Peptides against a protein of PDB entry 6O8C. Designs and how they scored, part 58

Target 1, 262 residues: chain A of PDB entry 6O8C
Amino acid sequence: VGLRYEKISLPKIHPRYDLDGDASMAKAVTGVVCYACRTASTLLLYQELMRKGVRWLVELVKDDYNETVHKKTEVVITLDFCIRNIEKTVKVYEKLMKVNLEAAELGEISDIHTKLLRLSSSQGTIESSLQDISSRLSPGGLLADTWAHQEGTHPRDRNVEKLQVLLNCITEIYYQFKKDKAERRLAYNEEQIHKFDKQKLYYHATKAMSHFSEECVRKYEAFKDKSEEWMRKMLHLRKQLLSLTNQCFDIEEEVSKYQDYT

## One batch from the design tools (peptide; aimed at target 1 Y17)

Design b2_p26_1 (made by RFdiffusion4)
Pose (drawn by RFdiffusion4):
Structure b2_p26_1 (pose): chain A 256 residues (1-92, 99-262), chain P 26 residues (1-26)
Amino acid sequence: VGLRYEKISLPKIHPRYDLDGDASMAKAVTGVVCYACRTASTLLLYQELMRKGVRWLVELVKDDYNETVHKKTEVVITLDFCIRNIEKTVKVVNLEAAELGEISDIHTKLLRLSSSQGTIESSLQDISSRLSPGGLLADTWAHQEGTHPRDRNVEKLQVLLNCITEIYYQFKKDKAERRLAYNEEQIHKFDKQKLYYHATKAMSHFSEECVRKYEAFKDKSEEWMRKMLHLRKQLLSLTNQCFDIEEEVSKYQDYT
Amino acid sequence: EEEEEEEELKELEEQYEEWKEKMEEE
C-alpha cells in the first residue's frame, strides 16, 4: 500500500501586484511546501523502517533455518543409530526364522526415510544459498533503491521552505502597510518571483526525487516480498518434513 | 551611488514586467 498522502499542488500565482493577494498567495504556497516537506520526511521513515525490517526478517528466517537443520541432524543420529540396530551385523548362511519377516517392512521404511532425507539436505542447502549474503534474496535493492538519510532530501526541502516562509512573513507585513514605498514595492515584486521560484523548485524536487525514488523502492519491495514468502513456505515444508520423520522414527524406536 | 541604486531599481522593474508578461502568457 505505502503511505496514503494527498497530492497537493502549488496554487496559481497571479502576476498582478496586489498586497492582499500576494499575502494570501504566499500563505497558501508555504502551506503546500510544508505538506510536501512533511510528507517527504515520512516517506524517508517508511523506507528506513522497511529496510531495518527486511534486515531483521532475513535474520529471523536464518534462525528458522538453523532451528530446522539443528533437528535434521538431531534426527539423523537416530535414523543412522536405529538402523544400526535392526540393520547391523546383529540382525541378519541359511536361515528361515532369522528375522526376515514383519520387521523387514520397518527396515524398508527406515531405508526410504534415510534416503528421502538425502534430498531434504539438497533442498535445505538451496535455501541457504538464497539466504546467504550474496544470494538471490540478499537485500541489495534495499540499499540501492529509494532515498537515504545521506541524501539530505528533507533538509534540502527545508532550506527552500525557509526562504518561502521568510517571504510570506514579509508579505504579511506589506499587506498590513496597505501601501508600499517606491523601493519596497519593487523589492516586494522581486521577492514574489523568488517565492515562486523557490516553491516550484521545492515541489519538483519533492516529485522527481522523493516520490519517484520512493515508489521505485516500493515496487522493489513488493517483488522481494514474493520471493521471501516463497522461500519461507519451502523452508516450512522442510521443517514439517523433519517433524514427520521424527514422528515416524519415534514409533519404531520403541521395539521388543 | 544614487545612480547605481536608480539603475538597480529600473532593472528590478524590467524583470518584473518581463516575468508578469510570461505569467500572463501561461

Design b2_p26_1_s1 (made by RFdiffusion4, then SolubleMPNN; from b2_p26_1, 14 letters changed)
Fold by OpenDDE base, seed 5:
Structure b2_p26_1_s1 (fold): chain B 262 residues (1-262), chain A 26 residues (1-26)
Amino acid sequence: as target 1 above (262 residues)
Amino acid sequence: EEERRKEELEERRKEAEEWEKELLEE
């Protein structure tokens, strides 16, 4: 998962004065740095979109959590009511037994009571699981989204703009080298300027590539890795919530079987 | 002004020569 980009490298820059070679080299360098600018922009956009997605997913999962909690609460109320009714019924039958009346159904009702109590115990486990999920989603929890604001590149870093400035400088030199090539031969002073510009091109290109690698690519990769890990955990958490919800429905269904006794 | 321009050109030439030397050592 993530944007694929090609690993770019600068062409070899030869120190030899060659108008044709220098123009070709400058063209290649311009292309590489241009690609870096575009890539940096794309990587930034991806991260910004992912940050929006992260925020959206957090809210979605919180909603799922709240729904699960509500369902759990509903089931607890229903279950508790059923238990209380069964307990009253048990007491009535016990009184009948004390009066030497046949209570053939006492055993069955007692078994139902035991089953309901087991179901009630399972609610405790569900509650514990929900509490764990809540803690993980809480500020400072294991699934906090603070990393999304810390990791990666941001518009405020102005990485694309910085690269663009360098690209502009390189492009200017490239166009000059095209003109120089067209002249076929330069006077001594123009030749020296050409050599100097070649040095400038090298430094600008190197600076651009270093900035791209260190401030764009590296940070993007860190963001990507963190986002993938976090996303996996969040999706798993949603599955857990679904499972808990299903357990609540199962309990509700089981309780409904005993409503005739309540 | 012409002397200053010559000096500036000479300085640029020296820088270029140093750079050339560095590239040749790579």
Scores: peptide ipSAE 0.030, ipTM 0.571, DockQ to the pose 0.842
OpenDDE base, seeds 1, 2, 3, 4: peptide ipSAE 0.025, 0.026, 0.026, 0.030; ipTM 0.420, 0.543, 0.533, 0.539; seed 1 fails the geometry check

Design b2_p26_1_s2 (made by RFdiffusion4, then SolubleMPNN; from b2_p26_1, 13 letters changed)
Fold by OpenDDE base, seed 4:
Structure b2_p26_1_s2 (fold): chain B 262 residues (1-262), chain A 26 residues (1-26)
Amino acid sequence: as target 1 above (262 residues)
Amino acid sequence: SEEEKKKELEERRKEVEEWRKKLEEE
């Protein structure tokens, strides 16, 4: 679940010259853009943390994979050893069969041998599954984490800094409007400056909000969506690995039942 | 001239109004 943030919008702005209203408006705009800056920073931080988490999860899954491969290898060795021993036993009993001895025992051992061979055949399926998983985890694979470096916002984008610059401009105008309000009446030139500054404030505010929406929020949402999708796939992969591991354990357990015959 | 300044001010007012409208549409 991604970070929840409040949807922000610029206040309604009256175009008419009004020192009191303009000061109040400027204050509100400053607040909104300030919130946007903070939110952008928070969203960026979240994404950076998530990227770390993604990398961590990749390593975890790789470890799981390696463990599964190791277990599979162990089982293969054990199984092969057991098969070889049973085969030796079969040969001995076959020799005895020539004199009509131990026929029932030979049948039992032969059945065990057949079962072991079936178990051995399942290892091929496990191997193929592991190879598939390896390919998916490999660079350029379907579960590569390259999206985490591409999607969303990054420190290099300097979105927060860009917003901060705009906020600084807006704040400066706001402080001036506070002063203007305190004067109650401005001379003609100062009034004209005030009107122009109001226009600049609108420009900066609009630019800030547009940037925030398009370059911060939208990209964050895209990152969030991608992360959720990727996470689901990774979790599924882990389940697959677990299943393969369990299969190996099951085989090992089955083999252990026949060790008395080896 | 005073008339030119008045026209300029009116143009600026219109610009501000356009920005306001843009903000309201967003």
Scores: peptide ipSAE 0.026, ipTM 0.470, DockQ to the pose 0.286
OpenDDE base, seeds 1, 2, 3, 5: peptide ipSAE 0.000, 0.011, 0.007, 0.000; ipTM 0.209, 0.378, 0.201, 0.194; seed 2 fails the geometry check

Design b2_p26_1_s3 (made by RFdiffusion4, then SolubleMPNN; from b2_p26_1, 15 letters changed)
Fold by OpenDDE base, seed 3:
Structure b2_p26_1_s3 (fold): chain B 262 residues (1-262), chain A 26 residues (1-26)
Amino acid sequence: as target 1 above (262 residues)
Amino acid sequence: SEEERRKELEERRKKAEEWEEELLKE
């Protein structure tokens, strides 16, 4: 789960002046920081795609919720109507019992009435469950998607661009070190410039690695962890909605069996 | 029909789950 990337570290930088060694070191540093740039870009892309997915999933779940609420409402109306009709029938049979002793039929109708009342009680539980789900999906709820906007790295942070600038500086020094190596020996002034450039390279490299680790990798990992947690909760919620929907259909089917008596 | 509506909802859920699994595999 998530993007796999290799942990990178800077090569050891020797303080000694060595044209061959310095060129090789600069090449290695360039490679490492280049990898950091590419990795940062990939991590950013992944997060942006996940954010789109999160928004899509939220809308999907809201639609599922609305459909469940709609179905529940239909069932409540049908059930209430059926209960009222059965109650009227019970009253009629109670009167007839005084005349024709139709005790068996009255018993059957009374049993149906009792079953319908139990179904009605179940609707109250479904309503409570739906309200709970609604509260969780609401702004500030447990399943709010505000974390997706807050956590991780964003294009506006310009982390990739910042790393690229540092990479450009490092690359420039690397190319100079290649030239210096080709000269085999530098004059005193050029040697001093080389030494200063080596210090600059180290500065840029350490800055790049720090930025990559603290602003890219760390934040990505936090985003990844949060997204996984949130996704698990959302999947569970969808299963709950499915269960509630099925309960509504089951109640509707049960009520339909008794409609012939109404 | 209500049955067709239920089936449609189930298909949407299935597709969403497949999409989520694909995203999590990367």
Scores: peptide ipSAE 0.034, ipTM 0.473, DockQ to the pose 0.006
OpenDDE base, seeds 1, 2, 4, 5: peptide ipSAE 0.024, 0.018, 0.024, 0.024; ipTM 0.497, 0.496, 0.479, 0.470; seeds 1, 5 fail the geometry check

Design b2_p26_1_s4 (made by RFdiffusion4, then SolubleMPNN; from b2_p26_1, 12 letters changed)
Fold by OpenDDE base, seed 1:
Structure b2_p26_1_s4 (fold): chain B 262 residues (1-262), chain A 26 residues (1-26)
Amino acid sequence: as target 1 above (262 residues)
Amino acid sequence: EEEERRRLLEEREKEYEEWREKLLKE
C-alpha cells in the first residue's frame, strides 16, 4: 500500500492586475508548492524505507533457500543410505531363494526398494526447482533487486531542495504582494514591478509543479508499481521454498517407515 | 524619492530582462 497524496493543481492566474486577487493567488500558490515540497520529501522517505525493506527481504529469502537446500541434502543422504541397505538385504534374500528359503519376504523387500527408488526420483524434481529459484535470485535474475536502486527518486536527485528553492522565490513574491495589497494603490513604477513579479511567480510555480509531477510523483509511482510486483513475486517464491521443504519432510517421513527393514 | 523609485524600476526591469533571456536559453 503506497502513500496517498492529493492531486494538486495551481490556481488560475488571471492576467489582470489586481492587488487583492494577486495576493490571494500568491498565497494559494505558496500553499500548493509548499505541499509539493512536503509531499516530495515524504515520497522520498517512503522509497528509502522500501529499499531497506527490499534488501532485508532478499536476505530473508536467501536464508530460506539455504535452509531448504540443507534439508534437501539431509534427506538425500538418508534416502541413499536406506536404499543401499535395502539393496544389500535384497541380495541376501536372493541368495537364499536359490536354496529355496524365505521366498515370501523377498517380495515385500523388493517392493520397498521400488518405493524408495521412486522417492529418490522425486529428489531430482526438487533439485530442479531449487535451481530455478536460485537462478531467479541470482544477479540479473528475474527477482533481482537492481530496480530498487534505479527506479524512483533518490536523495542525490535533490528534488526537495530544488523545490524548496522555488518555494523560497515564490514566498518572497507572496510577501511582497501582501505589502502591495496593504498599500491599496501602487504608483506606476511599483505597479510595473508587481506585474513583473507576477510573471516570475507564474514561472516559478509552473516549474515547481512540473518538477513535482514529472520528477517526483511519476518516478514514485513507477517505483511503487515495481515494488508491488516484485514483492508479490518474492512472496510467491518464499511459498515455493516452503512447499519444497515440506516435500523433503514428507520424503523423510516415508523413509523412516522403511528404516525398520534395514 | 522619485529618483530612487526610478532607479528601482530600472533595476527590476533589468533583472526581469536578464531573467527572461535566461529562460530563452534554457
Scores: peptide ipSAE 0.024, ipTM 0.536, DockQ to the pose 0.119
OpenDDE base, seeds 2, 3, 4, 5: peptide ipSAE 0.022, 0.022, 0.024, 0.022; ipTM 0.514, 0.528, 0.502, 0.510; seed 5 fails the geometry check

Design b2_p26_2 (made by RFdiffusion4)
Pose (drawn by RFdiffusion4):
Structure b2_p26_2 (pose): chain A 256 residues (1-92, 99-262), chain P 26 residues (1-26)
Amino acid sequence: VGLRYEKISLPKIHPRYDLDGDASMAKAVTGVVCYACRTASTLLLYQELMRKGVRWLVELVKDDYNETVHKKTEVVITLDFCIRNIEKTVKVVNLEAAELGEISDIHTKLLRLSSSQGTIESSLQDISSRLSPGGLLADTWAHQEGTHPRDRNVEKLQVLLNCITEIYYQFKKDKAERRLAYNEEQIHKFDKQKLYYHATKAMSHFSEECVRKYEAFKDKSEEWMRKMLHLRKQLLSLTNQCFDIEEEVSKYQDYT
Amino acid sequence: EEEELKEELEEEFEEHQEEVDELLEE
């Protein structure tokens, strides 16, 4: 979804010299830049937070991986150990009653369990190579896409907002005077141009640098999330597959 | 004098535009 904010544009700046109009215009412009500036700050927060989260979620899946491999090895030392009971040089030269019967069916399941466990390790390694630092789930898009604190985009907007704010405040004063001396009228007319220039620069900067990069980050995250949930579903299927093996071995562990 | 003041305000406005552009390039 991303941040739901309203897109607010600069009002039309009429060219006439009008102290009342210019004051009302400057106030409206300052307001739009504040909204743009404040919105630009939240966009940076959502990114910075997203990145802190992706970093953390990657490490959590590494814990879910380490937890699973810890039990896969924990169970193998039971399969290989309980196979060493019913399938060692102790169990099974002509013989008819030497145990080749109904227990041989369990030895068959345990052989298929030990072998099926083989491809568990093959798939388990494949997800480790995606969770690895250089793998195809590395959060490299996170540090490339979108804006950063080092970009200083908010304080750049803030510098322009200050120029615009100082002018608006002066335009209030001018409106109060109802008439401007000669030189002051000219200076006011130049400041009107300066105000428009600052504002359009701040607005276009907000559009082409903050929002554009933010949306690029937003789409990269949606694409990375699909990959993430897809890996998590696979790792989970490997975890359940172990508890199954633990369950089907904990039955045959108790013999007579 | 009024022409000199208008030239000075135009020069200051051009220099200010250059400063704003340099700031946004950084």

Design b2_p26_2_s1 (made by RFdiffusion4, then SolubleMPNN; from b2_p26_2, 12 letters changed)
Fold by OpenDDE base, seed 1:
Structure b2_p26_2_s1 (fold): chain B 262 residues (1-262), chain A 26 residues (1-26)
Amino acid sequence: as target 1 above (262 residues)
Amino acid sequence: SSEEFLKKLEKEFEEEKKKVDELLAE
């Protein structure tokens, strides 16, 4: 479900002064850090898109919930109406029984009444389940989407921009090392500058890669893991809602069998 | 003079480190 990226690492930086080697090393470092910048950007984009998707899914599930609640309410009304009618009929037949009539019919209707009451009891279970789902979807609930704002990287972190700054520094040194290589030999002062630039390059690269790993990759992975977990739970919840809806339909169908007696 | 030059370079490097640290801390 998440984006895949290549594992990258800095090349080995040799301490030895070597104009050709240093230029090559600098080129490689530039490439690695450049890849890190691009990757960081891609990871950020993915997370932003996922956040949008999460919000969308939350609304969808809420709609499903409301639909289920509506159906449940409809069934409750129908069932209650049917029960009331059957109860009236039972009373009528009970009066007839006092005059020794309609004994068989009373038994049948009484059985229907008992069945309807059982169905009514099952509605309580559905209600409880819906309340549980509502609680889980509510703010602070187990399926809240607060994690989407807390986990991962955000544009406000400016990670890509920060990495780009470091990349610019590294690139500048790389181009200087290309020039140094072309000179074949440097004067003392230029040689010393080159040596310090090499240290700077290493420093920038290390900082860049550390930042990339710790602030981009690690946080992304955390976001990804949380997203996957949350998504599974949400999908399961949708299935639960569907199940509850089906139960409502089943009850409605059962009630319809007895409508002829009302 | 060479020593002074090296000290200058070192100072510049240290200043750059500080800037980077500040950048990443923001």
Scores: peptide ipSAE 0.541, ipTM 0.949, DockQ to the pose 0.929
OpenDDE base, seeds 2, 3, 4, 5: peptide ipSAE 0.538, 0.540, 0.541, 0.540; ipTM 0.948, 0.949, 0.949, 0.949

Design b2_p26_2_s2 (made by RFdiffusion4, then SolubleMPNN; from b2_p26_2, 12 letters changed)
Fold by OpenDDE base, seed 2:
Structure b2_p26_2_s2 (fold): chain B 262 residues (1-262), chain A 26 residues (1-26)
Amino acid sequence: as target 1 above (262 residues)
Amino acid sequence: DKEEFLKELEEELKKEYEEVDKLLAE
């Protein structure tokens, strides 16, 4: 899961003055830093899309939760009503039993009553589970999405722009080195400028790669790891909600079998 | 002499990067 990218490294920079070698080196450096810029942009986009996905999923799960709560409430009302009616029936049959009538039916109704009470007891467990889920989804809970805003890279960091500035500087030096190569030999002053620019190139390249590695790649990887962990937990929670919903439906179905006695 | 030169260059580049960072932060 996540974007795959190739690990890049700078070419070796030789300290020796060599117009041909320096031009080739500069070209290679330009390519590497260009790749870093594009990769940084892609990694940023991925994270932004993932953040949108996280927000979407949170809302989806909240909706699932609310639906489950609603269904549970309906079942509780129906079940309580059924229990009350059965209890009334039991009382009537108990009176009839005193006159030695319909003893067998009383036994059956009493058994139904016992079953309904067991079903009612299970609702307490469902409620507890829902409460736990609610707490996990609440602000500051274990499934809060605050990490999505904190981890990783953001557009406000201007990482792509910073890398682009460095790339521009490197590119300019590369073009100059290409010209220098074409001259085959430089005058003393031009040679000194070339040497100076080579040092600048080195620093720009190093800065770019460090920034890319530390501020883009590393943070992205941290974001990816957090997102994977969080996603697994959220998916598990959704399964739990579905299970609870199904339990409510099962109870409702069972209660419906006894409605003829109410 | 070379070390001193590189040090001076590093300081100049540092200043340049700081300016760039300021501009990008605006």
Scores: peptide ipSAE 0.035, ipTM 0.635, DockQ to the pose 0.186
OpenDDE base, seeds 1, 3, 4, 5: peptide ipSAE 0.025, 0.032, 0.035, 0.033; ipTM 0.581, 0.631, 0.633, 0.632; seed 4 fails the geometry check

Design b2_p26_2_s3 (made by RFdiffusion4, then SolubleMPNN; from b2_p26_2, 10 letters changed)
Fold by OpenDDE base, seed 1:
Structure b2_p26_2_s3 (fold): chain B 262 residues (1-262), chain A 26 residues (1-26)
Amino acid sequence: as target 1 above (262 residues)
Amino acid sequence: SEEEFLKKLKEEFEKEKEEVDELLAE
């Protein structure tokens, strides 16, 4: 999910000297660049909020990971304890079997032992999966959040401030053009100033819009794309952690069935 | 004098361009 903004473009600037047209054009340009400034600010704010969210999500996932590891460890301890007890029992019954007594019971316990060993083997797979997840979450891993700091726009870029400076220049010219329009006719020198101001207006507007497009919008879009991709991966990872946790619970449940034999 | 006036205006415009370029490059 990202912010929606309207695609904006500068109005066509006619080269002809026309006080009424120039004032109207200047007004339109001012509006467009003003919108760009506001949009840039909004996009920046969004990114800053998203960065906070990213950091939060990282911590959340780390917590999930730690919980899963803890559960896995608990199950391993329980399982190992159960295996040791069953092995002791097996040894006792083997001795009894040597004296031709408890063959049937030994078979049952031996089967349980085999099942427990299989469960123990599955722990290795869980461990491997957890290690993989850990590596992905580690600094430099595939799910590192370094992109959040690198991509997009930042307050330190001062893009909004830069655009505002240009907007101020444009606005000043616009107000002058309003005055010029009110005069209906300008003296030669004032006319020449007006013509140059029109060029300045165009220059500032073009620079503003190019800066907005290249340094604000484009970078924002890149940030947005990366954030969406990263978030999808993180959510998937959380699901993986949940799956691993459930596997641990399943093993624990199976082990509990055999505790009566220990 | 008219030519000189235009020249001055042009020079001012060029200076303004430089300032803008510096601003945006920062």
Scores: peptide ipSAE 0.534, ipTM 0.949, DockQ to the pose 0.931
OpenDDE base, seeds 2, 3, 4, 5: peptide ipSAE 0.532, 0.532, 0.533, 0.534; ipTM 0.949, 0.949, 0.949, 0.949

Design b2_p26_2_s4 (made by RFdiffusion4, then SolubleMPNN; from b2_p26_2, 12 letters changed)
Fold by OpenDDE base, seed 2:
Structure b2_p26_2_s4 (fold): chain B 262 residues (1-262), chain A 26 residues (1-26)
Amino acid sequence: as target 1 above (262 residues)
Amino acid sequence: DREEFLEKLKKEFEEFKKKVDELLAE
């Protein structure tokens, strides 16, 4: 689960003026920051895709919930109808019993009535469970997807663009350092420019890596952790819904056995 | 002349830092 990325670090930047060394260092820095840019882009894409997935899953679970509610309602209606019919039958047999008829049948029907009432009681438990699930899925509930909009990085943050700007600055200095290296020796003013550019390079690189670490990687990891937790809860909820649905089917099947007496 | 040149570079560097910081603050 999640994207794997390699931990990156900047090479050590030596303060010593060395045209060959500085060019090599600049090349390495460029590579590292380039990787950071690409990684940041990938992490952002992953999060955006996950947000779509979250929305999809929410809708799926809501559909499952509605189907379960529908099935429960159907079973309740059928069960109630069966109970009413059995009660009518019991009354008839009780009248017959007064004239000493149908005693055995009355006992059987009474037992069925008792069983049906037990089944009806179980429906109350199912209803309570469904209400709990509904509350969890509702806005502000434990399974609300508001976190998906809050956690992680977003395109509006423009993290990739910010890193790209820094990369461009670094790359420009790198190209200049390649030229400086080719000159083998710089005049005094050019040497001083080179030294200051090296400081700029360090500054840009440090800012890039800090931004990448704190604004991209850290937030991504937080998003990932929260998404995993949320996903587990959602999957568990789906299993609960399935269980409730199966209970409804079981009740329906049991009721069907007694329809001959109604 | 050289001293003036270095001071100019220092100033430019500070201005650049400011721009970068502003970019990252947005």
Scores: peptide ipSAE 0.072, ipTM 0.682, DockQ to the pose 0.923
OpenDDE base, seeds 1, 3, 4, 5: peptide ipSAE 0.092, 0.084, 0.088, 0.078; ipTM 0.718, 0.694, 0.703, 0.684; seeds 1, 3, 4, 5 fail the geometry check

Design b2_p26_3 (made by RFdiffusion4)
Pose (drawn by RFdiffusion4):
Formats: structure tokens, C-alpha cells, sequence
Structure b2_p26_3 (pose): chain A 256 residues (1-92, 99-262), chain P 26 residues (1-26)
């Protein structure tokens, strides 16, 4: 979804010299830049937080991985150990009652369990190579896409907002005077141009730098999330597959 | 005459604004 904010544009700046109109215009412009400035700050927060989260979520899946491999090895030393019971040089030269019967069916399941465990390790390694630092789930898009604190985009907007704010404040004073001396009238007309210049620069900067890069980061994250949930589903299927093996071995562990 | 002076002042204001925009671009 991303941040739901309203897209607010600069009002039309009429060219006449009008002290009342210019004051009302400057106030409206300052307001739009504040909204743009404040919105630009929240966009940066959402990115910075997203990145702190993705970093953290990746490490958590590594814990879910380590937890699973810890039990896969924990169970193998039971399979290979209980196979050493019913399938060692102890269990099974002509013989008819030497145990080749209904227990041989369990030895068969335990052989298929030990072998099926083989491809568990093959798939388990494949997800470790995606969770690895260089793998195809590395959060490299996170540090490339979008804006950063080092970009100083908010304080760049803020510098322009200050120029615009100082002019508005002066335009209020001018409106109060209802008539401007000669030089002051000219200076006021110049500041009106300056105000428009600063505002359009701040607005276009907000559009082409903050929002454009934010959306690029937003789409990269939706794409990376699909890869993430796809890997988490697979790792989970490997975890359940172990508990299954633990369950089907904890039955045969108790014999007579 | 007054209209010529007002046109000269508008030209000077435009030149000043252009020089200033150039400085701001640098």
C-alpha cells in the first residue's frame, strides 16, 4: 500500500501586483511546501523502517533455518543409530527364523526415511544459498533503491521552505502597510518571483526525487516480498518434514 | 513618458531576475 498522502499542487500565482492577493498567495504556497516537506520526511521514514525490517526478517528466517537444521541433524543421529540396531551385524548362512519378517517392513521404511532425508539436505542447502549474503534474496535492492538519510532530501526542501516562509512573512507585513514605498514595491515584486521560483523548485524536487525514488523502492519491495514468502513456505515444508520423520522414528524407537 | 519609464523598470526587473536565477543555478 505505502503511505496514503494527498497530492497537493502549487496554486496559480497571478502576475498582478496586489498586496492582499500576494499575501494570500504566499500563505497558500508556504502551506503546500510544508505538506510536501512533511510528506517527504515520512516517505523517508517508511523506507528507513522497511530496510531495518527486511534486515531483521532475513535474520529471523536464518534462525528458523538454523533451528530446522539443528533438528535434522538431531534426528539423523537417531535414524543412523536405530538402523544400527535392526540393520547391523547383529540382526541379520541359511536362516528361516532369523528375523526376516514383519520387522523387515520397518527396516524398509527406515531405509526410505534415511534416503528421503538425503534430498531434504539438498533442498535445505538451496535455501541457505538464497539466505546467504550474496544470494538471490540478499537485500541489495534495499540499499540501492529509494532515498537515504545521506541524500539530505528533507533538509534540502527545508532550505527552500525557509526562503518561502521568510517571504510570506514579509508579504504579510506589506499587506498591513496597504501601500508600499517605491523601492519596497519593486523589492516586493522581485520577492514574488523568488517565492515562485523556490516553490516550483521545491515541488519538482519532491516529485522527481522523493516520490519517484520512493515508489521505485516500493515496487522493489513488493517483488522481494514474493520471493521471501516463497522461501519461507519451502523452509516450513522442510521443517514439517523433519517433525514427521521424528514422529515416524519415535514410534519404531520403542521396540521389543 | 510615464509608460516608457514603467516599461524600463519592468525590463530592469526582468534582467535582475534572470541574473539572479543564473546565480541560483550556479
Amino acid sequence: VGLRYEKISLPKIHPRYDLDGDASMAKAVTGVVCYACRTASTLLLYQELMRKGVRWLVELVKDDYNETVHKKTEVVITLDFCIRNIEKTVKVVNLEAAELGEISDIHTKLLRLSSSQGTIESSLQDISSRLSPGGLLADTWAHQEGTHPRDRNVEKLQVLLNCITEIYYQFKKDKAERRLAYNEEQIHKFDKQKLYYHATKAMSHFSEECVRKYEAFKDKSEEWMRKMLHLRKQLLSLTNQCFDIEEEVSKYQDYT
Amino acid sequence: EEEEEEEEEEEELEEKFEEWVEEEEE

